Peptides against a protein of PDB entry 5CWW. Designs and how they scored, part 30

Target 1, 194 residues: chain A of PDB entry 5CWW
Amino acid sequence: VPKLQGPFDFDLNPEDEQDDEVELKDIYVIGEKPRVADLMRGEEEELEMMKEDQHNGLSLNIICLLSTSGQVKICLDIDGVEAQWLPPRSKNKRLFAPPPEPPSLLTFQTFDTLKPAEVTPDGWPMFSEDATSPYSFYVTHPAGITYISLTPWVFRLESELQSDSEAGTEFRIDLLAKGQGSERDRIFTQTRTQ

## One batch from the design tools (peptide; made by RFdiffusion4, then SolubleMPNN)

Design b2_p25_7_s2
Fold by OpenDDE base, seed 4:
Structure b2_p25_7_s2 (fold): chain B 194 residues (1-194), chain A 25 residues (1-25)
Amino acid sequence: as target 1 above (194 residues)
Amino acid sequence: MKPIDKKLLAKKLAELVDKRKAERK
């Protein structure tokens, strides 16, 4: 039985966001792509398929959080949360080891997908995947649909994570952090029929 | 919505990159 993981601690959170104030509606997880080194242990055929998938995905899990108000938070799993299975019920009441510190998520970006006038008490924003890209998804709400792509920064971050050179890394990371982040496009808006 | 502190984000990303580089040596 998979262990439910959480709560997560946020290593970087906007100052105004008290964790208790944001009602979460949905979660979207983009799993890390296996590292080439981990692939070298696998069958050569899997290596060739992953080389052809030139989109060297991020070697980090990405956790996207969606509030009832349509606020999206993009988080990086910096600790590498492995899927934990419930230990077999060994009867030995091992002394309550302090609960392992919850894994920390790094908030990379936050943004709204809804205008204030579009937020409704009964709103139900949801994530949905983009079948054409592992790093793109949609936020669907009765008021409209927003396309989101992480591609503008994901590959750049991965390049830094995999680089053996320190030359210019600090500068490129600063540019990455200061950049526009994820692409966002409202692809559909529901016209209020009067 | 207040934006994330980009300076702090850059620092945390740099730490992450350094950590990953150290794990590969």
Scores: peptide ipSAE 0.603, ipTM 0.940, DockQ to the pose 0.748
Fold by OpenDDE base, seed 2:
Structure b2_p25_7_s2 (fold): chain B 194 residues (1-194), chain A 25 residues (1-25)
Amino acid sequence: as target 1 above (194 residues)
Amino acid sequence: MKPIDKKLLAKKLAELVDKRKAERK
């Protein structure tokens, strides 16, 4: 049985947003790129094709949260949470194992996909994948569809994570943090029939 | 929507990068 992971602790939140105040409607997870060491256990031929693709992913899980109001929160799994399974009910439940520390998420970016006038109590925003890119997705709501892409920053962050050089790292990270972050484009807007 | 503290974000990202570099040594 899969172990339910969470609640998550947020290491960084917007100053005035209590996580408890945001009603979540959907969650979208972008898994980390496979580790080269884990891929080396596969057939050599698949390894060469995957090596080219491996350079294009983030070595962190990304967790996207979507509120009822169409607010998106992009979080990074900084602890490297792997899928956990409930241990088989062996008789020795170590009843006294300290509860595992909740995984920590780093809030990278927050943004709205809906205008205030588009927010409705019965609105159901949802994530949907982009089949052409693992780091792009859509937020669909009755009021419209917003395209989101993480590509503007994901590659740069991964480059820093994989770099052996300390030279300029602080500067580049500062630029990442101060940058525009994710691409957002409203690709469809439903015309309200008056 | 209030923005994230970008200074704090940069700090946390730097810590993450340092952590990952340390894990590879």
Scores: peptide ipSAE 0.605, ipTM 0.941, DockQ to the pose 0.722; fails the geometry check
Fold by OpenDDE base, seed 3:
Structure b2_p25_7_s2 (fold): chain B 194 residues (1-194), chain A 25 residues (1-25)
Amino acid sequence: as target 1 above (194 residues)
Amino acid sequence: MKPIDKKLLAKKLAELVDKRKAERK
């Protein structure tokens, strides 16, 4: 049986935003791409095909959180949270090791997908996948649909994570952090029939 | 929506990169 994971702590949050004030509606997880080195125990031919796919992914899980108001929070799993299973009910009262500290997420970006006037009590925003890209998705709401793409920064971050060079890394990371982050485009707006 | 401290974000990303580099050595 899968073990429920969480709660998560946030290593970085927006200033004066308490997570307790944000009612979460949906979660969208983009799983990490496996490292080539972890797969090198397989046949060389499968490794080459996987190398091409790996150049197109991030070696970190991305956790996207969506509030009832349409606020999106993009978080990085910096601790490498793995899937956990419930241990078999061993009758031995294992000394409760202190519960491990909850894993931390790094907030990379936050943004709104709805205007204040579009937020309704009955309107529930939801994530939906983009079949064309694992790093793109939609936020759907009765008021409209917003396209989101993480591609502007994901590949640059992965390049730094995989780099053996220290030269210029600090500068490039600073540019990455100061950048616009994810692409956002409202592709559909529901016209209220007057 | 309040902005994230981009300076702190850059620091945390740098720490992450350093951690990953250390794990590969």
Scores: peptide ipSAE 0.605, ipTM 0.940, DockQ to the pose 0.738
Fold by OpenDDE base, seed 5:
Structure b2_p25_7_s2 (fold): chain B 194 residues (1-194), chain A 25 residues (1-25)
Amino acid sequence: as target 1 above (194 residues)
Amino acid sequence: MKPIDKKLLAKKLAELVDKRKAERK
């Protein structure tokens, strides 16, 4: 039986965002790309195809949260939440195992996809995948469609995660954190015909 | 929408990178 996971703790939130005030509407999860070493059990041909794909992947799960107001929160799974199965009911409940700490998410970026005037009580934003890229997706709302791509920072972060060099890491991470983050493009806006 | 503290984000990312590097050794 799968174990229910959550709630998640957020390690970093914007100062004004009380997590309790943001009504979430949708969640989009980008799973971590498997390490080539973990795929060594597969056929050699599949390994070569996956090596090319690994250059553009992140070795962390990404969790995107979407509010009713069209706010997107991009979070990183820093703890590496694996699918947990309920432990077999071993009769020896060692009563004293401290409850596992809830998994933490690191908020990487937050942004709005809707203007305040576009937010309506009956308008519900939703995520939709981009079939051409695992790190791109859309936020769809009656007022418009926003394309989002994580590619500008995902590659850079993965490069740091996989680097054996400590030289310049702090500087590059600082640039990554201060950068523009995700690409955002409003590809469609619904014109209200009066 | 208030922006995330980018200094704190950088610190947390650095900690993550260090953790991952330590796990590979």
Scores: peptide ipSAE 0.604, ipTM 0.941, DockQ to the pose 0.718; fails the geometry check

Design b2_p25_7_s4
Fold by OpenDDE base, seed 3:
Structure b2_p25_7_s4 (fold): chain B 194 residues (1-194), chain A 25 residues (1-25)
Amino acid sequence: as target 1 above (194 residues)
Amino acid sequence: AKPIDVEKLAKKLAALAKKRKEERE
């Protein structure tokens, strides 16, 4: 049985945004790709598979959060939260190790998928995958469908995380985060049948 | 959406990059 993980602490939330102000409706997780350094230490067979996909994905889990208002928050797991399974019900005394500090997520980007006039109390936005790309997905709502792609920054960020040069890394990441960010395109809009 | 503190973000990610480099050496 999968172990329930959380709560997560959110670091670098937008100014004046309290965690209680945003009602979450859905979560979409993009799992990390193996780190190049870990692959180089592993068996030769795994190295060949990653050479074919010219674009190594991000070596961080990406957690996308979706609010009732259609706000998307893109978070990065810098602590490397691994999937855990419930230990088999062994009778042995649960040594209550002090609960590990909740992992922190870094907010990388926040954006809206709905216009204010499209937000409804009964609206339920949801994530759905794009079968053509692991770093692209859709937000579906009764008012419309929005395509989202993280590809404009994901591969560049990974390049910085794998760099052997410390010189200018912080500066380049600052520029990357201030750039255009994620691609966002409204591919469908539902006409309100009056 | 309100802006995030990009400077703090860049600092934390750069620190992660450095840590990973040290783990490879």
Scores: peptide ipSAE 0.557, ipTM 0.927, DockQ to the pose 0.678; fails the geometry check
Fold by OpenDDE base, seed 1:
Structure b2_p25_7_s4 (fold): chain B 194 residues (1-194), chain A 25 residues (1-25)
Amino acid sequence: as target 1 above (194 residues)
Amino acid sequence: AKPIDVEKLAKKLAALAKKRKEERE
């Protein structure tokens, strides 16, 4: 039986966004790719095939949150929340280990997919995957469809996470986060027939 | 959307990178 995980604490939420103010409508999770170091411990034959795929994805889970207003929040699971299974009910009184600190999600980016005039109280934005890319997806809303891609930053971030050089890592990540974030393109807009 | 604190973000991710490096050594 899967263990109920959460609540998650959101770290680095924009100041003054009360978590209670953003009504969430949907969640989209991009699972982590195995770390190169973890792959090196596996069978040598699988390693050669994975070396050719030069674009190892991010070794962090990405959690995308979608609000009623069409706001997307991209969060990173830096704690590496693994699927925890309820341990078999062995009769031994598990010592009350203090509840593990709730895992924190790191807010990487927030952006809007709707114009203010497109936001409706009854709007139902939803995520859908892009079958052609693990780091791309769509946000659908009655007002239109927005394509989103994390590829502009995800591979660069992974390169920094796998770097053996500590020198300049923080600076390069700062530049990455300040640079062009996720790609966002409105591919369809519903024209209101007047 | 309100801007995130990029400086804190970079520090946390750099700390993670360091931790992972130490785990590989």
Scores: peptide ipSAE 0.558, ipTM 0.927, DockQ to the pose 0.716; fails the geometry check
Fold by OpenDDE base, seed 2:
Structure b2_p25_7_s4 (fold): chain B 194 residues (1-194), chain A 25 residues (1-25)
Amino acid sequence: as target 1 above (194 residues)
Amino acid sequence: AKPIDVEKLAKKLAALAKKRKEERE
């Protein structure tokens, strides 16, 4: 049986946002891709294929959170949350190791998909996948559909995480985080027939 | 969008990059 994981601690939250203020409606998880270094221990043939696949994904889990207001929060799992299973009911009283500290999520970006006038109390924004890209998805709301892509930054971030040079890494990541974040495009807007 | 602490973000991610480099050496 899968172990319920959470609550997650948000290690970096916007200063003006308390976690209790954001009513979450949906969660979308983009699983980490294997690190190139972990693949180097595998078959040489798979390494050549991955070197040619110029699209090595991020070696971090990405957790997208969606609020009732249509706010998207993009979080990175730095600690590497592994799927935990409930220990088999072995009669051995394994001393309850203190529950592992809840994993910390790092808020990378926050943005809105709805205008304030589009937010309704009964609005149910939902995530849906893009079958063409693991780093793209949609936010669907009765007011409209927003396309989101993480591709503008995800590959650049991974290149920094895999860099053999420590020089300037923090600076480049700072620029990446301050730069153009995720692509956001409203592909459909429902005209309110008044 | 409410501003995130980008400096702390960059620092933590850079620290992760460093840790991973050390694991590869």
Scores: peptide ipSAE 0.557, ipTM 0.927, DockQ to the pose 0.700; fails the geometry check
Fold by OpenDDE base, seed 4:
Structure b2_p25_7_s4 (fold): chain B 194 residues (1-194), chain A 25 residues (1-25)
Amino acid sequence: as target 1 above (194 residues)
Amino acid sequence: AKPIDVEKLAKKLAALAKKRKEERE
């Protein structure tokens, strides 16, 4: 049986956002793609073909969090949270190993999908996948639908994570993070029929 | 959206990149 994971600690949360203040409604996870280097150790032949065609996705899990207010938080799992299984009921009461420190998520970006006037107390924003792209998704709310794409930064970030050059990596990542970030497009707005 | 400490973010990601490079060497 899969072990329930969490709670997660948020690293680099905006200074004024207490984790307790944001009521989460939904979570969307984009699983990491295998690192090119890890793929190279096994089957050399299949890997040459994968290098050419498929932009290797980010070798980090991406955790997207959605609040009741339509705020999206994009977090990166830099610790590489592996799927935990409930330990088999082995009889040995392993003494209370201190609960492993909860994995920390690195906040990469936060943005709103709703205008202040669209936020309702009974709002139920939800994530939905984009079948055409693993790094794109939708936020649906009664007020409208917002398309989100992480493609503007994920591939560039992966390139930096796979770089053999340490020179300028921090600078390039800083520029990347300060850039426009994720694409956001309101594809549908519900007209309030008065 | 409240500002993220981008400098700290960049440092952590750069450190990860470095660590991964060292693991490949």
Scores: peptide ipSAE 0.558, ipTM 0.927, DockQ to the pose 0.710; fails the geometry check

## One batch from the design tools (peptide; made by RFdiffusion4, then SolubleMPNN)

Design b2_p26_1_s1 (from b2_p26_1, 9 letters changed)
Fold by OpenDDE base, seed 2:
Structure b2_p26_1_s1 (fold): chain B 194 residues (1-194), chain A 26 residues (1-26)
Amino acid sequence: as target 1 above (194 residues)
Amino acid sequence: DPKRERVLQALKEALAKLKKKVERLE
């Protein structure tokens, strides 16, 4: 039987989150891509490396969370949450096994897609994929549509993860963390016809 | 992979130092 792995703990979660911002409505998962070193072992995967524009994906799972307020939280699965099976029912019900610590996700970025005036109690923001990129997606809400891209930092992070050189890694990671992070662009705003 | 772990640890430390806030719209 598959083990349910939720709920997740969020490491480095913003301290200024409000109550309405924590109510989750949707989840968008970007699965990890195989590492280049792993690709070199398979003949078929050589063809994917030669396409210049295909940025090798991140070798980490990305979990995007969407609140009722249209707030997006971008989380990284650092621990590599794998499908876990329920341990075989060992007869010794140690009643007091501490609940397994929920898997921790690293909060990379948290941002709003809606202005305060656009947030409604009955709003239903949703994720939708971008067919052109696995690291880009949309947040749709009755008030508008926001384009989001993780490409600005995903590529750099993967480059560090795959780099053979440790020189300057800390500095580059600091720059990555301090950077703008994900791209956010409102591509459509619904005009309320008064 | 110890290298991978070091990168991820560096990222965690970098993010922790920044104490990032929610990026809100006006």
Scores: peptide ipSAE 0.605, ipTM 0.949, DockQ to the pose 0.882; fails the geometry check
Fold by OpenDDE base, seed 1:
Structure b2_p26_1_s1 (fold): chain B 194 residues (1-194), chain A 26 residues (1-26)
Amino acid sequence: as target 1 above (194 residues)
Amino acid sequence: DPKRERVLQALKEALAKLKKKVERLE
């Protein structure tokens, strides 16, 4: 039986989060893609099929969190949190292993999908996938639908992770961090029938 | 991979310097 992981510690969490922003309603996980170097060790035939899938996804797990207020938090699993299994019910191992340090996630970006006037106590925002891209998704709320894409930074980050060159890495990472980050577009707004 | 770890550390440091706030809608 898989062990439920969490609660997670959030590294570099925003300090200006409000109480309604910390109440989570949904989670969306984007699993890591294998590294190119790891793929090259496999059979040649799989290499040709993956060449057509041009943009290898990010070799890090991404965890997206959604609050009751419609706030999205994008987190990166830098440490590579492995799936933990419940220890087999062996009766005797009272080994007080120190509680494993709670898994930590790096907060990359936090943004709202709703305006303050759109936030309602009965609102229930939810994630939904984009069938066309593993790094794009929607946030649905009674007030509207927001399209989100991580592609603007995911590709650049993966390029740095796969690069053999150390030259300019710090500069490019700094630019990535300072950039706008994820794309956020309201694609539908519910018209209040007056 | 030590290079990968350096990239991730650089990212953490870059984000830490920015002290990003919640990007709110007006």
Scores: peptide ipSAE 0.610, ipTM 0.950, DockQ to the pose 0.879; fails the geometry check
Fold by OpenDDE base, seed 4:
Structure b2_p26_1_s1 (fold): chain B 194 residues (1-194), chain A 26 residues (1-26)
Amino acid sequence: as target 1 above (194 residues)
Amino acid sequence: DPKRERVLQALKEALAKLKKKVERLE
């Protein structure tokens, strides 16, 4: 398993990932939303705000990674690793403490936003947010712009996470995993006018 | 929450079984 030497270890990384697809250029983090059950302990006002946001977000952090080739990796923070993106100022370089194991992320989905012919060595794909949804975003590249939405599976996953019923959970999760996953739509393509 | 952990474990197991590949564009 090519361990991406990065700040994160990726569980269930695609086996067919290529070397050029491993070079990361951008990261997009979707922070976890509070669990409804936890909000029920909060003030009524917070509950009303969450009810208006009918789209209860996922109670897990989502880490999206973008390679130079325009490949997107959608990862879930299952362990609730505090996004200490900043190396903990461990003042005490305990010289002999084994380096903290990098936080593990669960790879949910990996997909390309560029065709092979659109990939260029000098291409610089970037994430940008969608103001209409925290679970949607864009990948911009000189070759084009791709819209991505995690909504198709995020809400289903959250529903399972909040469900009091254990009946059929395994089956529904299996269906979720086997599903098409994230939406991917090229909204703009730059035509190379020769 | 043990229920939450079970869901997450089920997800991990489901994904592991699938061994998903990169979804490439043609």
Scores: peptide ipSAE 0.598, ipTM 0.947, DockQ to the pose 0.857
Fold by OpenDDE base, seed 5:
Structure b2_p26_1_s1 (fold): chain B 194 residues (1-194), chain A 26 residues (1-26)
Amino acid sequence: as target 1 above (194 residues)
Amino acid sequence: DPKRERVLQALKEALAKLKKKVERLE
């Protein structure tokens, strides 16, 4: 029997989040790509197909959360949360095992896709995939459509994760964290009929 | 993988220092 996972704790959540921004409406998960080291252990045929994609993925799961206000939270699964099953009924269930701590996600970035005037109580923002890129997606809302791309930082982060050298890693990671992060572009705005 | 863990720890520390706010639209 599958075990229900969650709720998740969010490490480094923004301090200025408002109550209406916390209510989640949708979730978009970008599954991790296999690490190069893991690929090297595979059969030669799999290696050739994956060589072309080695630079196009992150070896971490990315969890994107969308609030009712159109706020997007980009989280990284650093711990590598896997599917869990209920433990077999051991006869000696120590009845009082403390509940396991909820898994945590690392909040990388939080941003709005809607202006304050566009937020409505009955709004229904939704994620939709970009068929051309696994690390790009759209947020659709009656007020408009926003394109989001994680590509600006995903590649750099994966490069550091796969680097054999520790030289300069801290500096490059610092730059990555301080950078613009995800791309956000409003591609369509609904004309408000006055 | 200790190298991977170091990178992830560095990221966590870098983000923690920044104390990023919500990037709002005007």
Scores: peptide ipSAE 0.608, ipTM 0.950, DockQ to the pose 0.871; fails the geometry check

Design b2_p26_1_s3 (from b2_p26_1, 11 letters changed)
Fold by OpenDDE base, seed 2:
Parts: sequence; C-alpha cells; structure tokens
Structure b2_p26_1_s3 (fold): chain B 194 residues (1-194), chain A 26 residues (1-26)
Amino acid sequence: as target 1 above (194 residues)
Amino acid sequence: DPKRQAVLEALKKALEKLKKKVERLE
C-alpha cells in the first residue's frame, strides 16, 4: 500500500504572506526523469534507447498547484520525494523512526491563468495533461483554457544539475530564476452569451 | 551529489533574492 506523503512543507519564507486565502483545487505532478548516472548502472542497451528520451526531462519532481482563483504555483521537489510504501505488517515494533522531515517544496514560479473578472466562487479549475509533452499541460476553467509549458526552463535547469562544471552556474541559475520563462497561452475563452 | 546540491542551493538563493526584490517593489 502506498504511504500517503505529506503534508509538504513549503520552504516559503515566513514573510510570504501565504495568502491563506489561496484555496487549492487541483494538483498536477510531473515525475522526475531518471538521472543519467542512475541509468549508467543499467544494461548498456537500455541506456542507448533511454539517452534520447533522457535529455528532455528534469531530474526533479515538479508539483503544480492550482487554486480556485486560477493561480498556478510551480514547485520543485528539492528533497526528492520517493514513493514510500507502508512497511509490511511484520510484527516487529519498528522503532518509531522519527517521522521523516516533511519534504521541502521550492516555489519556482507563481502566475494566474484567469483574469480577476473571470474568477468565481464556484469556479473549478482543473489540470489536464498534454499528451504531446510531459512538461506541458492545460488549465481548464469554465471561463477558458490556458496552455502552459515548462519546457523553456526545465531543460536549462537540468543542464545545470547535470553539469560537471561549477563555472558560471550561479550566474546561469540567477538568470533562470529571473526569467521564469514558463509559457502561458490562453487558447480558448468562453464568451458569456448574454 | 555535492554538485547537484550546490545547484539547488544556488537556485534557492536566486529565488529568495527574487522574492525579496518583488516584495520590496510592492
């Protein structure tokens, strides 16, 4: 049985007015791609086939949070939350290992998909996957559909995570953080029929 | 991997700096 993971601690600086007012409606998780180093331990033949697919993913889990207001929060799993399974019912009083420290999520980006006038108390925005890209998705709301792509920064971040050189890393990461170049495009807007 | 950790720390710091800048502008 999978162990329920959470609550996640958001390493949000306490000065983040956690808008306690942000009611979450949906969660979208993009699983991490296996790290090249981990793949090198496998059979060489599987390595070649995976090499083409491997270069296109992030070795961190991405957790997207969606609020009632259509706010999307992109979070990175820095601690590497692994799927935990409930220990088999073996009788041994496993010493209550102190509950593992809750995994820390790093908020990378926050943005809105709805205009203030489109936000309704009964709104039910939802995530929907893009079958063509693991790092693209849609936010569907009665007011419209927004396409989101994380591809502009995911590749760059992964390149830094996989780089053997620390030279210029801080600078490039700073640029990446400042750019926060998630693509966002409203592909459909529902016209209120009077 | 210490290199990976260094990148993640750099990212955290960069985002914190950005957040502080935004907060100061608001």
Scores: peptide ipSAE 0.502, ipTM 0.898, DockQ to the pose 0.366; fails the geometry check
Fold by OpenDDE base, seed 5:
Structure b2_p26_1_s3 (fold): chain B 194 residues (1-194), chain A 26 residues (1-26)
Amino acid sequence: as target 1 above (194 residues)
Amino acid sequence: DPKRQAVLEALKKALEKLKKKVERLE
């Protein structure tokens, strides 16, 4: 039986909005890819296949949250939350360990996919995957469709996570954080027939 | 992995300094 997980704490939320004001409509999860170091411990055959794919995915889970207003929040699972199952009923009096601290999601980026005038009370934005890339997706809304890609920063972040040297890491991470981050392109806008 | 943790801490620190806001559309 799967174990219920959560709640999650959100770290570094935007200053201009309170969490209580954001109504979530959809969630899109990009699962972590195996770390190169972890692959090296595996069978040689798997190593050869992954060496060819220079674009190994991020070794962190990415949680994308979508609000009614079309706001997207890109969060990183820095704690490495894994699927959990209910432990088998051990007859032993388990010492009540204090409940573990809730896992934290690190807010990497928050952006709107809708203009203020496009936001409607009955709007129902949804995520949809891009079959061509695991780190790209679409946000669909009656007002339009927005393409989103995480590729600009995912590769660089993973490179830092896999680096053997700490030299310059702080500087490069600072640049990464200050960058534009995710790509956001409106690919379709619904024409309102006036 | 202490190196990995250091990267994550650096990222957290960098994001904290930015005090990011919602990126709006015009």
Scores: peptide ipSAE 0.523, ipTM 0.916, DockQ to the pose 0.833
Fold by OpenDDE base, seed 4:
Structure b2_p26_1_s3 (fold): chain B 194 residues (1-194), chain A 26 residues (1-26)
Amino acid sequence: as target 1 above (194 residues)
Amino acid sequence: DPKRQAVLEALKKALEKLKKKVERLE
């Protein structure tokens, strides 16, 4: 039986946005792709199959959160939360290990998909996947549909994570953080026919 | 992997700096 995980702590949330004020409506998880280093330790046959996927993914889980207001929060699982299974009921009194510290999610980016005038109390924004890319998705709302792509910075971040050189890493990461190059395009707007 | 951790720490620091800058401009 899968172990229920959470709650997650959010790191680097905007100070003004208390988590308590944001009503979440949906969550979209982009699972991590295997790291090249991890693949190198695997069987050679698995290595060949995964080589094609190595260049197109992030070796971190991404958790996207969507609020009623259409706010999207992009979070990175930097701690590497693994799927946990309930331990088999072994009768052995597991020593009360202190509850593991809840995993922290790093808030990478926050942005709105709706204009203030489009926000409704009964709004039901939802995530939906893009079949063309695991790092692209849509936010659907009665007011419109927004396309989002994380690919620009995901690629760069993964490149840094896999780099053997530390030279210039800090600078490139600073640029990556400043750029926050998620693509966001409103592809459909519902016209209110008065 | 210590290198990976270094990258992640750098990212965290970069985001922290960015957050502080945005808060100062607002």
Scores: peptide ipSAE 0.501, ipTM 0.898, DockQ to the pose 0.404
Fold by OpenDDE base, seed 3:
Structure b2_p26_1_s3 (fold): chain B 194 residues (1-194), chain A 26 residues (1-26)
Amino acid sequence: as target 1 above (194 residues)
Amino acid sequence: DPKRQAVLEALKKALEKLKKKVERLE
């Protein structure tokens, strides 16, 4: 039987996040892509050539969370959360290993998709996938539809994760963090027919 | 992979320094 996982701890949450906005209504997971290094196990020579071209995705799971207010939180699974199964009921009193620390997610970005005036108590925002890109998706709310893309940073981050050189990594990562985050574009707004 | 871990730690540190806030809509 699969073990229920969670709750997750969130590292580096925004300090200005309001408690009322944290009521989560939906979750969208972008699964990790295989690491090039793992795919090329045994072929040292071809490893160098494939590292350049095939940024097919991020080798980290991305967890997107959506609140009732339309707030989106983009989190990275740095620890690599794996599916856990209930331990077999073996009779042996295994010494209660201290409960493993709950897995944590790194908060990369938090942003609103709704204006304050668009937030309604009965509003129900939802995620939906973009069939054209694994790293793009939509947030649908009665007030409108917002397109979101993680592509501005995902491929750059993966490039650093796959880099064999540590030279300049800290600087490039700093620039990545300071740069523009996820794309956010309202593609549809519901017109209130007066 | 220690190099990979170093990248992730660098990212964490960078985000900590930035102290990102919620990006609101006006």
Scores: peptide ipSAE 0.551, ipTM 0.931, DockQ to the pose 0.872

